# Peptides against a protein of PDB entry 5EIB: the designs that were tried, part 84

Target 1, 366 residues: chain A of PDB entry 5EIB
Amino acid sequence: VDLEPGTMDSVRSGPFGQIFRPDNFVFGQSGAGNNWAKGHYTEGAELVDSVLDVVRKESESCDCLQGFQLTHSLGGGTGSGMGTLLISKIREEYPDRIMNTFSVMPSPKVSDTVVEPYNATLSVHQLVENTDETYCIDNEALYDICFRTLKLTTPTYGDLNHLVSATMSGVTTCLRFPGQLNADLRKLAVNMVPFPRLHFFMPGFAPLTSRGSQQYRALTVPELTQQMFDSKNMMAACDPRHGRYLTVAAIFRGRMSMKEVDEQMLNVQNKNSSYFVEWIPNNVKTAVCDIPPRGLKMSATFIGNSTAIQELFKRISEQFTAMFRRKAFLHWYTGEGMDEMEFTEAESNMNDLVSEYQQYQDATAD
Target 2, 366 residues: chain A of PDB entry 5EIB as posed
Amino acid sequence: VDLEPGTMDSVRSGPFGQIFRPDNFVFGQSGAGNNWAKGHYTEGAELVDSVLDVVRKESESCDCLQGFQLTHSLGGGTGSGMGTLLISKIREEYPDRIMNTFSVMPSPKVSDTVVEPYNATLSVHQLVENTDETYSIDNEALYDICFRTLKLTTPTYGDLNHLVSATMSGVTTCLRFPGQLNADLRKLAVNMVPFPRLHFFMPGFAPLTSRGSQQYRALTVPELTQQMFDSKNMMAACDPRHGRYLTVAAIFRGRMSMKEVDEQMLNVQNKNSSYFVEWIPNNVKTAVCDIPPRGLKMSATFIGNSTAIQELFKRISEQFTAMFRRKAFLHWYTGEGMDEMEFTEAESNMNDLVSEYQQYQDATAD

## One batch from the design tools (peptide; made by RFdiffusion4, then SolubleMPNN)

Design b2_p13_5_s3 (from b2_p13_5, 8 letters changed)
Fold by OpenDDE base, seed 3:
Formats: C-alpha cells, structure tokens, sequence
Structure b2_p13_5_s3 (fold): chain B 366 residues (1-366), chain A 13 residues (1-13)
C-alpha cells in the first residue's frame, strides 16, 4: 500500500514482486507530502476502504488468521498517517486479532524532513492504543550500526533496509517454522508484553560484521549471544544498560547445540542480571530454528522489552516540543482537517508512556 | 540513479 504509485512499481519489479497478488497493490496518486494529516484524514482516508477490502478478502482466505503485520515509517506521511489509520480501522473490524507493527522511527541523521517529529509523535499515540506489539526500528540506530559497526562511510537506505530485512526475518522466524517458541503472534504477546501499553520492542541482530572482517569472524553461539545483547547491535537507539528488561526473546537460527544456547543464554542473563527486573520470573525466552538465514551459517535475533526504550521516545518528544512550542508547520496539518488538540494529546500520551516505563524501571520486588 | 530514486521514494513514503 502506498499513496504514491512509484513505490508499487518498485515492489512489483523487485525480485519478489511476483509473490504478491496484483490486485493487492493498492495505491494513490498524490502522496502524503510527509504530512501525517494527509495520510490520516485526506489522501489516506480516500484510499483506506480499498485497502480494507483487500484485507477482508485476504483474511477470509486464511485458514487461521492470527493477526496483522504492518511495516511502516513514522517519519513520512503515508506510513505514519495512513498506516495508523489502517491500524485503527483493522482494529475496529478485527478486535480479537493481534496487531503487530514494524515501525521505523525517524532520525535527523537519515532524513532532513523537518516535520518528522510531528509525524512520529502522532503515530506513537496511535500505536500505544491500537497495537499489541511494535518493533521499534530506529533509523538512528540503523545509521549508527551501518557507520560504526559495518564501517559504511555513507550509509544508504539500501544499507539500512538490509538491517531491517534481517531483523524482520529474525523476529518472524518462529512464525514461519513449526515447533518453535512463540509460534504465533498471541504467544509472543503473552511472553513479551507484561503490561498492555508497554508493547514496544527493541530488536537486535547478530552477526553484524563489517565486510572487511567477515572472513575472519567465527560464528559461534557465545559470540552471537554476546553480540545480540550488546547495545551496539540494538536496532533502537537506546542503551539497555540505562534501563531494565521486562522481557526478552532470543531466536537462534542455524545448526547449533540447544544445550550450548541454553548455557550461553543463562550466562548472559547472570552477567547482566542488574539490567533485568527481578519481579518477572522466567522473562527470557529462547528459540532455536535449525534453518539458518540466507548467506549465514547461524544468526541470533534479539527482541527486548526494555524500559530503556524511553530514550527513543524522549528523543522524539524533545524534537516535537521544540517545534510545537513555536507552532511551527501546524497549518499544514490543520489545513488537512486535523485538530491542534491531537498534537497535545499525542505529546501527553507519549510522555505518559515514558513515565510508565520509568515507573517499572524503578519498581522493586516487594 | 536507481538508488537515488529509491531513496527519494522511501523518504516520501
């Protein structure tokens, strides 16, 4: 789905474009112009029913519909505005189904779009209320990984999207292969989301290796385990050491010893015990899939529900507040039928979310 | 050229 036709052509002409049904390409003509309100109230609202018709048709064809997965950006207008509109409409029609998102957080290091903090804040407000699980894929973190870890001097969207695709493949492994832990979206939510609003995950992937070092790197369970818990491997720009893990899932892929995985996972938990809440028992889950990702012998994917994710939301909030206090660019949103109060409500809800994470970070076992 | 176009589309999305 897109408000621009050119994106659909790119997908269709891509290496996997033929796996999608032609009728499932729903697109507009005008785009959202990086405006959440265009995505949510005008251009996106005109297209949403056509998308919902496709969603219904595909849902009816499912033998067992678990839920929905949306991949979108929060900095743009389409992914943010129309994406959150779609989430709302799908939630209304399918209230008993899991709503999962892969939400790409904006960064000034990646985009110069001035209104991204507005689009992100307005989107987070919707995600707090209407999603069950959200993978926070932060362009800040992706850029930093590309630059610092992968040694890419000028990261491209291609480089960032490679990390996104690896992460998405990793976190969905248990859904795609039988006999795994968290084999469905609901089980994942039960294991990962102890409190309904605290459903924002920091994903991580291992191995992350620069092209120059790839030939010298051993892929071992200890190295994967150490790397996936490293703050430098997090796809969200927060330091887990500044918070506490509420829950963790680790997904290993490739031929490896389950015993070795369990030993290394126990060791990393014990070593990092201060970074876990003590009042959630058995809050780390591990899965092993014998099928490695393409081009790797083994990998590990990390899913963390950490109170450190508040650093991401604080960054967005600070950027939002800096513009909103000046009423900068508001007329572009209000001109599309949006109320100015929605900005204040969205800011408030995101600040409440930050406060909730902080509360549980500071909570002790009674 | 294609990568620049892709990046432009990805920023507009």
Amino acid sequence: as target 1 above (366 residues)
Amino acid sequence: MEERRRRALERAA
Scores: peptide ipSAE 0.005, ipTM 0.402, DockQ to the pose 0.019
Fold by OpenDDE base, seed 4:
Structure b2_p13_5_s3 (fold): chain B 366 residues (1-366), chain A 13 residues (1-13)
Amino acid sequence: as target 1 above (366 residues)
Amino acid sequence: MEERRRRALERAA
């Protein structure tokens, strides 16, 4: 789905364009112009019914519909505005299905689109209410990984998207291969989401290795385990040491000893025990899939529900507030039918979410 | 869009 035709043409002409049904390409002509309001209330609202018709058709063809997965950006107008409109409409029609998202958080390091903090804040407000599981894929973190860890002097969107694809492949491993932990979206939610609003995940991937160092790096279970818990391997720009893990899932891929995985996972928990809440027993889950990712002998994927995710929301909130205090660019949104109150409500709800994470961070076992 | 994206990446570098 896109509000511009050119994106669909690029997908269709791409190496995997033929895996999608032609009738499932739904697109507009005018785009959202990086405006959430165009995505949500005007251009996106005109297209949403055509998307819902496809969603219904595909849902009816499923023998066992678990839920939905949306991949979208929160900085743009289409992914943010139309994406959250779609989430709302799908939630209304399928209230008993899991809503899962891969939400790409904007960063001024990656984009010079001035209104991205507005689009992100308005989107987060919708995601808090209408999703069950949200993987926070932060362009800030992706850029920092590309620059610092991968030693790319000038990261590209191709480089960032490679990390996104690796992460998405990792977190969906248990859904794609039989006999794994969290083999369905609902089981994932039950294990990862102790409180309904606290459903934002910090994903991480290992190994992350620069091209020049790949040949010298041994891939071992201890190294994968250590890297997976390293803040530098997180796809969200948060330091887990500044918060506490509510829940963790670790997905190992490749041929390895289950015993060694269990030993290393126990060791990393014990070493980092101060960064876990003590009042959620058995809050770390581990899966091992014998099938490695393409091009690697082994990998580890991290899913963390951590109170440190508030650092991401605080960053967006600070950027939002800096513009909103001056009412900068608001006329582009109000001209599409939005009220200034929607901005204030979205900011308030995101700040409430931050406060809720902080409350659970400070909570002790009674 | 790609050119703006390139410039944003260049400014962060």
Scores: peptide ipSAE 0.015, ipTM 0.485, DockQ to the pose 0.020
Fold by OpenDDE base, seed 5:
Structure b2_p13_5_s3 (fold): chain B 366 residues (1-366), chain A 13 residues (1-13)
Amino acid sequence: as target 1 above (366 residues)
Amino acid sequence: MEERRRRALERAA
């Protein structure tokens, strides 16, 4: 789905374009112009019914519908505005199904789009209310990984999207292969989301290795485990050491000893015990899939529900507030039928979310 | 684009 036709042409002409049904390509003509309001209230609202018809058709064809997975950006107008409109409409029609998202957070290091903090804040407001689980894929973190860890002098969207694809492949491993932990979206939510609003995940992937260092790196369970818990491997730009893990899932892929995995996972938890809440017992879950990712002997994917995620939301909130206090660019949104109150409500809800994470960070066992 | 994507895949692998 896109509000621009050129995106669909690019997907269709791509190496995997033929895996999608032609009738499932739904697109507009005008685009959203990086405006959340165009995505949510005008251009996106004109297209949403056509998308819902496709969603219904595909849902009816499912033997057992678990839920929905949306991949979108929060900085653009289509992914943010129309994406959150779709989430709302799907949730209204399927209230008993899991809503999962891969939400790409904007960064000034990656994009010069000035209004991205508005689009992100308005989107987060919708995600807090209308999703059950959200993987926070932060362009800030992706850029830093590409630059610092992968030693890419000028990271491209292709480089960032590669990390996104590796992460998405990792976190969906348990859904795609039988006999795994969190084998369905609902079980994942039950294990990862102790409180309904606190459903934003920090994903991480290992191994991350620069091309020049690949030949010198051993892929071992201890090294994967250590790197997976390293802040530099988080796909969200927050330091887990500044917060506490509520819940963690670790997904190992490849031929390895389950005993060794369990030993290393216990060791890393004990070493980092101060960074876990003590009042959620058995809050770390581990899965091992014998099927490695393509091109790797083994990998580990991390899913963290951490109170440190508030650093990401604070960054967006600070950028939002800097513009909103001056009413900068608001006329582009109000011209599409939005009220300034919607901005204030979105800001308030995101700040409340930050406060909730902080409260649970500071909570002690009784 | 495909060659950059392939090179990125080869770098993360």
Scores: peptide ipSAE 0.000, ipTM 0.350, DockQ to the pose 0.012
Fold by OpenDDE base, seed 1:
Structure b2_p13_5_s3 (fold): chain B 366 residues (1-366), chain A 13 residues (1-13)
Amino acid sequence: as target 1 above (366 residues)
Amino acid sequence: MEERRRRALERAA
């Protein structure tokens, strides 16, 4: 789905363009112009019914519909505005199904789009209320990984998207291969989301590999475990040491000893016990899939529900506030039928989310 | 879930 036709041609011409049904390409003509309000109230609202018709058709073909997975950006107009409109409409029609998102967080290190803080804040307001699970894929973290860890002097969207694809492949492993932990979206929510509003995940991946970097050294289970819990491997620009893990899932892929995995996972929890809440029992879950990712002998994917994620929301909130105090570019949104009150409501809800994470960070065992 | 939430908030207050 896109509000611009040219994006669909890029997907069709891609290596996997033929796996998608031609009739499932729904697109507009005018685009959103990086404006959330165009995505949500005007251009996106004109297209949403056509998308919902496709969603219904595909849902009816499912033997067992678990829910929906949306991949979108929060900095643009289409992914943010129309994406959150779609989430709202799908939630209304399918209230008993899981809503999962892969939400790409904007960063001024990656994009010069000045209104991204507005689009992100307005989107987060919708995601807090209408999603069950949201993977926070932060362009700031992706850029920093590419630059600092992968030693790419000028990271490209291709480099960032490589990390995104590895992470998405990792976190969906249990959904794609039978007999795993979190084998369905509802089970994932039960294990990962102890509090309904606190459903924003910090993903991580090990080993971090660039396109064309052949890792000649086979990683061991201890090395994978250590890298997976390293703050430098997080796909969200937060330091887990500044917060506490509410829940964790670790997904190992490749041929390895389950015993060794369990031992290393126990060791890393014990070593980092101060960074876990003690009042949520059995809050770390581990899965092992014998099928490695393409091009690797083994990998580990991390899913963290951490109170440190508030650092990401604080960053966006600070950027939002700096613009909103000046009423910068508000006429672009109000001209599409928005009220300034919707900005203040979105800011308030995101600040409430930050406060809620802080409260759980400060909570002790009885 | 909600009862666990309430108790955690009460401990953090």
Scores: peptide ipSAE 0.016, ipTM 0.459, DockQ to the pose 0.045

Design b2_p13_5_s4 (from b2_p13_5, 5 letters changed)
Fold by OpenDDE base, seed 2:
Structure b2_p13_5_s4 (fold): chain B 366 residues (1-366), chain A 13 residues (1-13)
Amino acid sequence: as target 1 above (366 residues)
Amino acid sequence: REARRARALARAA
């Protein structure tokens, strides 16, 4: 789905364009112009019913519909505005299904789009209310990984999207292969989300490999475990050492000893016990899939529900507040039918979320 | 433009 035809043509003409049904390409003509309000209230609102018709058709063809998986950006107008409109409409029609998102957080290091903090804040407000699970994929973190870890002088969208694809492949492993922990979206939610509003995940991946680096030495289970818990491997720009893990899932892929994985996972928890909440028993889950990712002998994918995610929301909130206080570009949103109150409500809800994470960070077992 | 504004206002209500 897109509000611009050119994106859809690029997907259709791409290496995998033929895997999608032609009738499942739904697109507009005018785009959103990086405006959440165009995505949510005007251009996206004209297209949403055509998307819902396709969603219904595909849902009816499912023998066992678990839920929905949306991939979108929060900095743009289409992914943010129309994406959150779709989430709301799907939630209304399918209230008993899991809403899962891969939400790409904006960064000034990657994009010069000035209004991204508005689009992100307005989107986060919708995600708090209407999603069950959100993977926070932060362009800040992706850029820093590409630059610092992968030594790419000028990271491209291709480089960032490589990390996104590896992460998405990792976190969906248990859904795609039989006999795994968290084999469905609902089980993942039960294990990862102790409080309904606190459903934002910090993903991480090891080993971090560039496109075309065939010569990566196969990491050992201890090295994978250590790298997976390293803040430098997090796809969200937060330091886990500044917060506490509510829940963790670790997904190992490749032929390895389950015993060695369990030993290393116990060791990393014990070494980092101060960074876990003590009042949630058995809050770390481990899965091992014998099937490695393509081109690797083994990998590990991390999913963290950490109170440190508040650093990401604080960054967006600070950028939002600095613009909103000046009423910068508000006329572009109000001209599409938004009220200034919607901005204040979205800011308030995101600040409440930050306060909730802080409360659970400071909570002790009484 | 007016029909788009009317839809936006009807969703903000």
Scores: peptide ipSAE 0.024, ipTM 0.609, DockQ to the pose 0.046
Fold by OpenDDE base, seed 3:
Structure b2_p13_5_s4 (fold): chain B 366 residues (1-366), chain A 13 residues (1-13)
Amino acid sequence: as target 1 above (366 residues)
Amino acid sequence: REARRARALARAA
């Protein structure tokens, strides 16, 4: 789905363009112009019914519909505005199904779009209310991984999207292969989301290795475990050491000893015990899938629900507040039918979310 | 544009 035709033409001309049904390409002509309000209330609102018709058709063809997986950006107008409109409309029609998102967070290091803090804040407000699970994929963290870890001098969207694709493949492993932990979206939510609003995950993928170091790196369970829990490996720009893990899931892939995995996972928890809440028993879940990713002997994928994720929301909130106090660019949103109150409500709800994460970070066992 | 704005306002209310 896009509000611009060019994206659909790129997908169709791509190496996998023929795997998608032509009727499932829903697109506009005018774009969102990086404006959430165009995505949510005008251009996107004109297109949403045609998307919902496709969603209904595909849902009816499912033998067992678990829920929905949306991939979108929060900095743009289409992914943010129309994406959150779709989430709202799908949740209204399917209130008993899991809403899962891969939400790409904007960064000034990656994009020069000045209004991204508005689009992100307005989107987070919708995600807090209308999603059950949100993977926070932060372009700032992706850029830093590409630059620092992968030693890419000038990271491209292709390089960032490679990390996203590896992570998405990792977190969906349990859904795609039988007999795994978190084998369905609801089971994942039950294990990962102790409080309904606190459903924002920091993902990570290992191994991440620079081209120059690939020849010298052994892929071992200890090295995967160490890299997966490293703050520099998080695909959300927050330091887990500044917060506490509410819940963690680790998904190992490849031929490895389950005993070695369990030992390394226990060791990393014990070494980092101060960074876990004490009042959630058995809050770390581990899965092992014998089938490695393509081109790797083994991998590990991390899913963390950490109170440190508030650093991400604080960054967006600070950027939002700096613009909004001056009413900068606000006329582009109000001109599409938004009220200034929608901005203040979205800011308030995001600040409440930050306060909730802080409350649970500071909570002690009774 | 006015029709779009009217529709947006009707959805935001």
Scores: peptide ipSAE 0.023, ipTM 0.659, DockQ to the pose 0.046
Fold by OpenDDE base, seed 4:
Structure b2_p13_5_s4 (fold): chain B 366 residues (1-366), chain A 13 residues (1-13)
Amino acid sequence: as target 1 above (366 residues)
Amino acid sequence: REARRARALARAA
């Protein structure tokens, strides 16, 4: 789905364009112009019913519908505005199904779009209420990985999207291969989400590989385990050492010893015990899939529900507040039928979420 | 929200 035709044409003409049904390409003509309000209330609202018709048709064709997966950006107008409109409408029709998102967080390091903090804040307000699981894929973190770790002088969207694709492949491993822990979206939610609003995950991946760079050295299980818990491997720009893990899932891929994985996972938990809440027993889950990702001998994917995710939301909130206190660019949103109150409500709900994470970070076992 | 959407749609039409 897009509000611009060119994106759909690019997907259709791409190496995998034929895997999608032609009738499932739903697109507009005018785009959202990086405006959440155009995505949510105008251009997106004109297109949403045609998307819902496709969603219903595909849902009816499922033998066992688990839920929905949305991949979207929060900095743009379409992914943010129309994406959150779709989430709301799908949740109204399918309240018993899991709503899962891959939400790309904006960064000034990646995009010069000044209004991205507005689009992100308005989106997070919707995601808090209307999703069950949200993978926070932060362009800040992706840029820092590309620049600092992968030594790319000028990271491109192609470089960032390579990391996104590796992360998405990693976190969906248990859904795609039988006999794994968290083999369905609901089991993942039960294991990862102790409180309904605290459903924002920081993903991580090891080994980090640049596009076209072959890692000639096979990593070991100890090296993978250490790397996936390293803040430098997190796809969200948060330091886990500044918070506490509520829950963790680790997904290993490739031919390795289960015993060695369990030993290394125990060792990393013990070394980092101060960064876990003590009041959630057995809050680390491990899966091992014998099938490695393409081009790698082994990998590890991390999913963390950490109170450190508040660093991401604080960054967006600070950027939002800097513009909103001056009412900068608001006329572009109010012109599309929004009220300034919607901005204040969204900011307040995101700040409440930050406060909730902090409360659980500071909570001790009685 | 629905009243805002309706007003927005009426402006886009």
Scores: peptide ipSAE 0.028, ipTM 0.666, DockQ to the pose 0.043
Fold by OpenDDE base, seed 1:
Structure b2_p13_5_s4 (fold): chain B 366 residues (1-366), chain A 13 residues (1-13)
Amino acid sequence: as target 1 above (366 residues)
Amino acid sequence: REARRARALARAA
């Protein structure tokens, strides 16, 4: 789905374009112009019914519909505005299904689009209410990984999207291979989301190694375990050491000892016990899939529900507030039928979310 | 706080 035809042409001409049904390409002509309101109230609202018709058709063809997975950006107009409209409409029609998202967070390090903080804040407001689980894929963190860890001098969208694809492949491993922990979206939500609003995950992937050092790095279970818990490997720009893990899932892939995995996962929890809440027993879950990702002997994917994720939302909130206090660019949104009150409501709800994370961070067992 | 902890513990059940 896109409001621009060129994106669909790129997908169709790509190496996997033929795996999608032609009838499942739903697209507009005018785009959203990086405006959430165009995505949500005008251009996206004209297209949403056509998307819902496809969603219904594909849902009816499922033997057992677990839920939905949306991949979108929060900085743009289409993924942000139309994506959240689509989530709302799907939630209304399928209230008993899981809504999962891969939400790409905007960063000034990656994009010069000035209104991204508005689009992101308006989107987060919708995601708090209408999703059951959201992977926060932060372009700031991806850029920093590419630059610092992968030693890429000038990270590209291709480099960032490579990390996104590895992460998405990792977190969906349990859904794609039988006999795993969190084998369905509902089990994942039950294991990862102790409180309904606190459903934003920080993902991570290991191994991440620069091209120049790949030949010198042994892929071992200890190295994977150490790297996946390293703050520098988090694909959300927050430091887990500034918060506490509510829940963690670790997905190992490749031929390895289950015993060694369990030992290393126990060791890392014990070493980092101060960074876990003590009042959620067995809050770390581990899965091992014998099938490695393509091109690797082994990998580990991290899913963290951490109170440190508030750093990401604070960053967006600060950027939002800096613009909104001056009413900068608001006429682009109000001209599409938005009320200024919706900005204030979205800001308030995101600040409430930050306060909720802080409250659980400060909660003791006593 | 206790009601919130109780909901969090229900995850392990």
Scores: peptide ipSAE 0.008, ipTM 0.351, DockQ to the pose 0.026

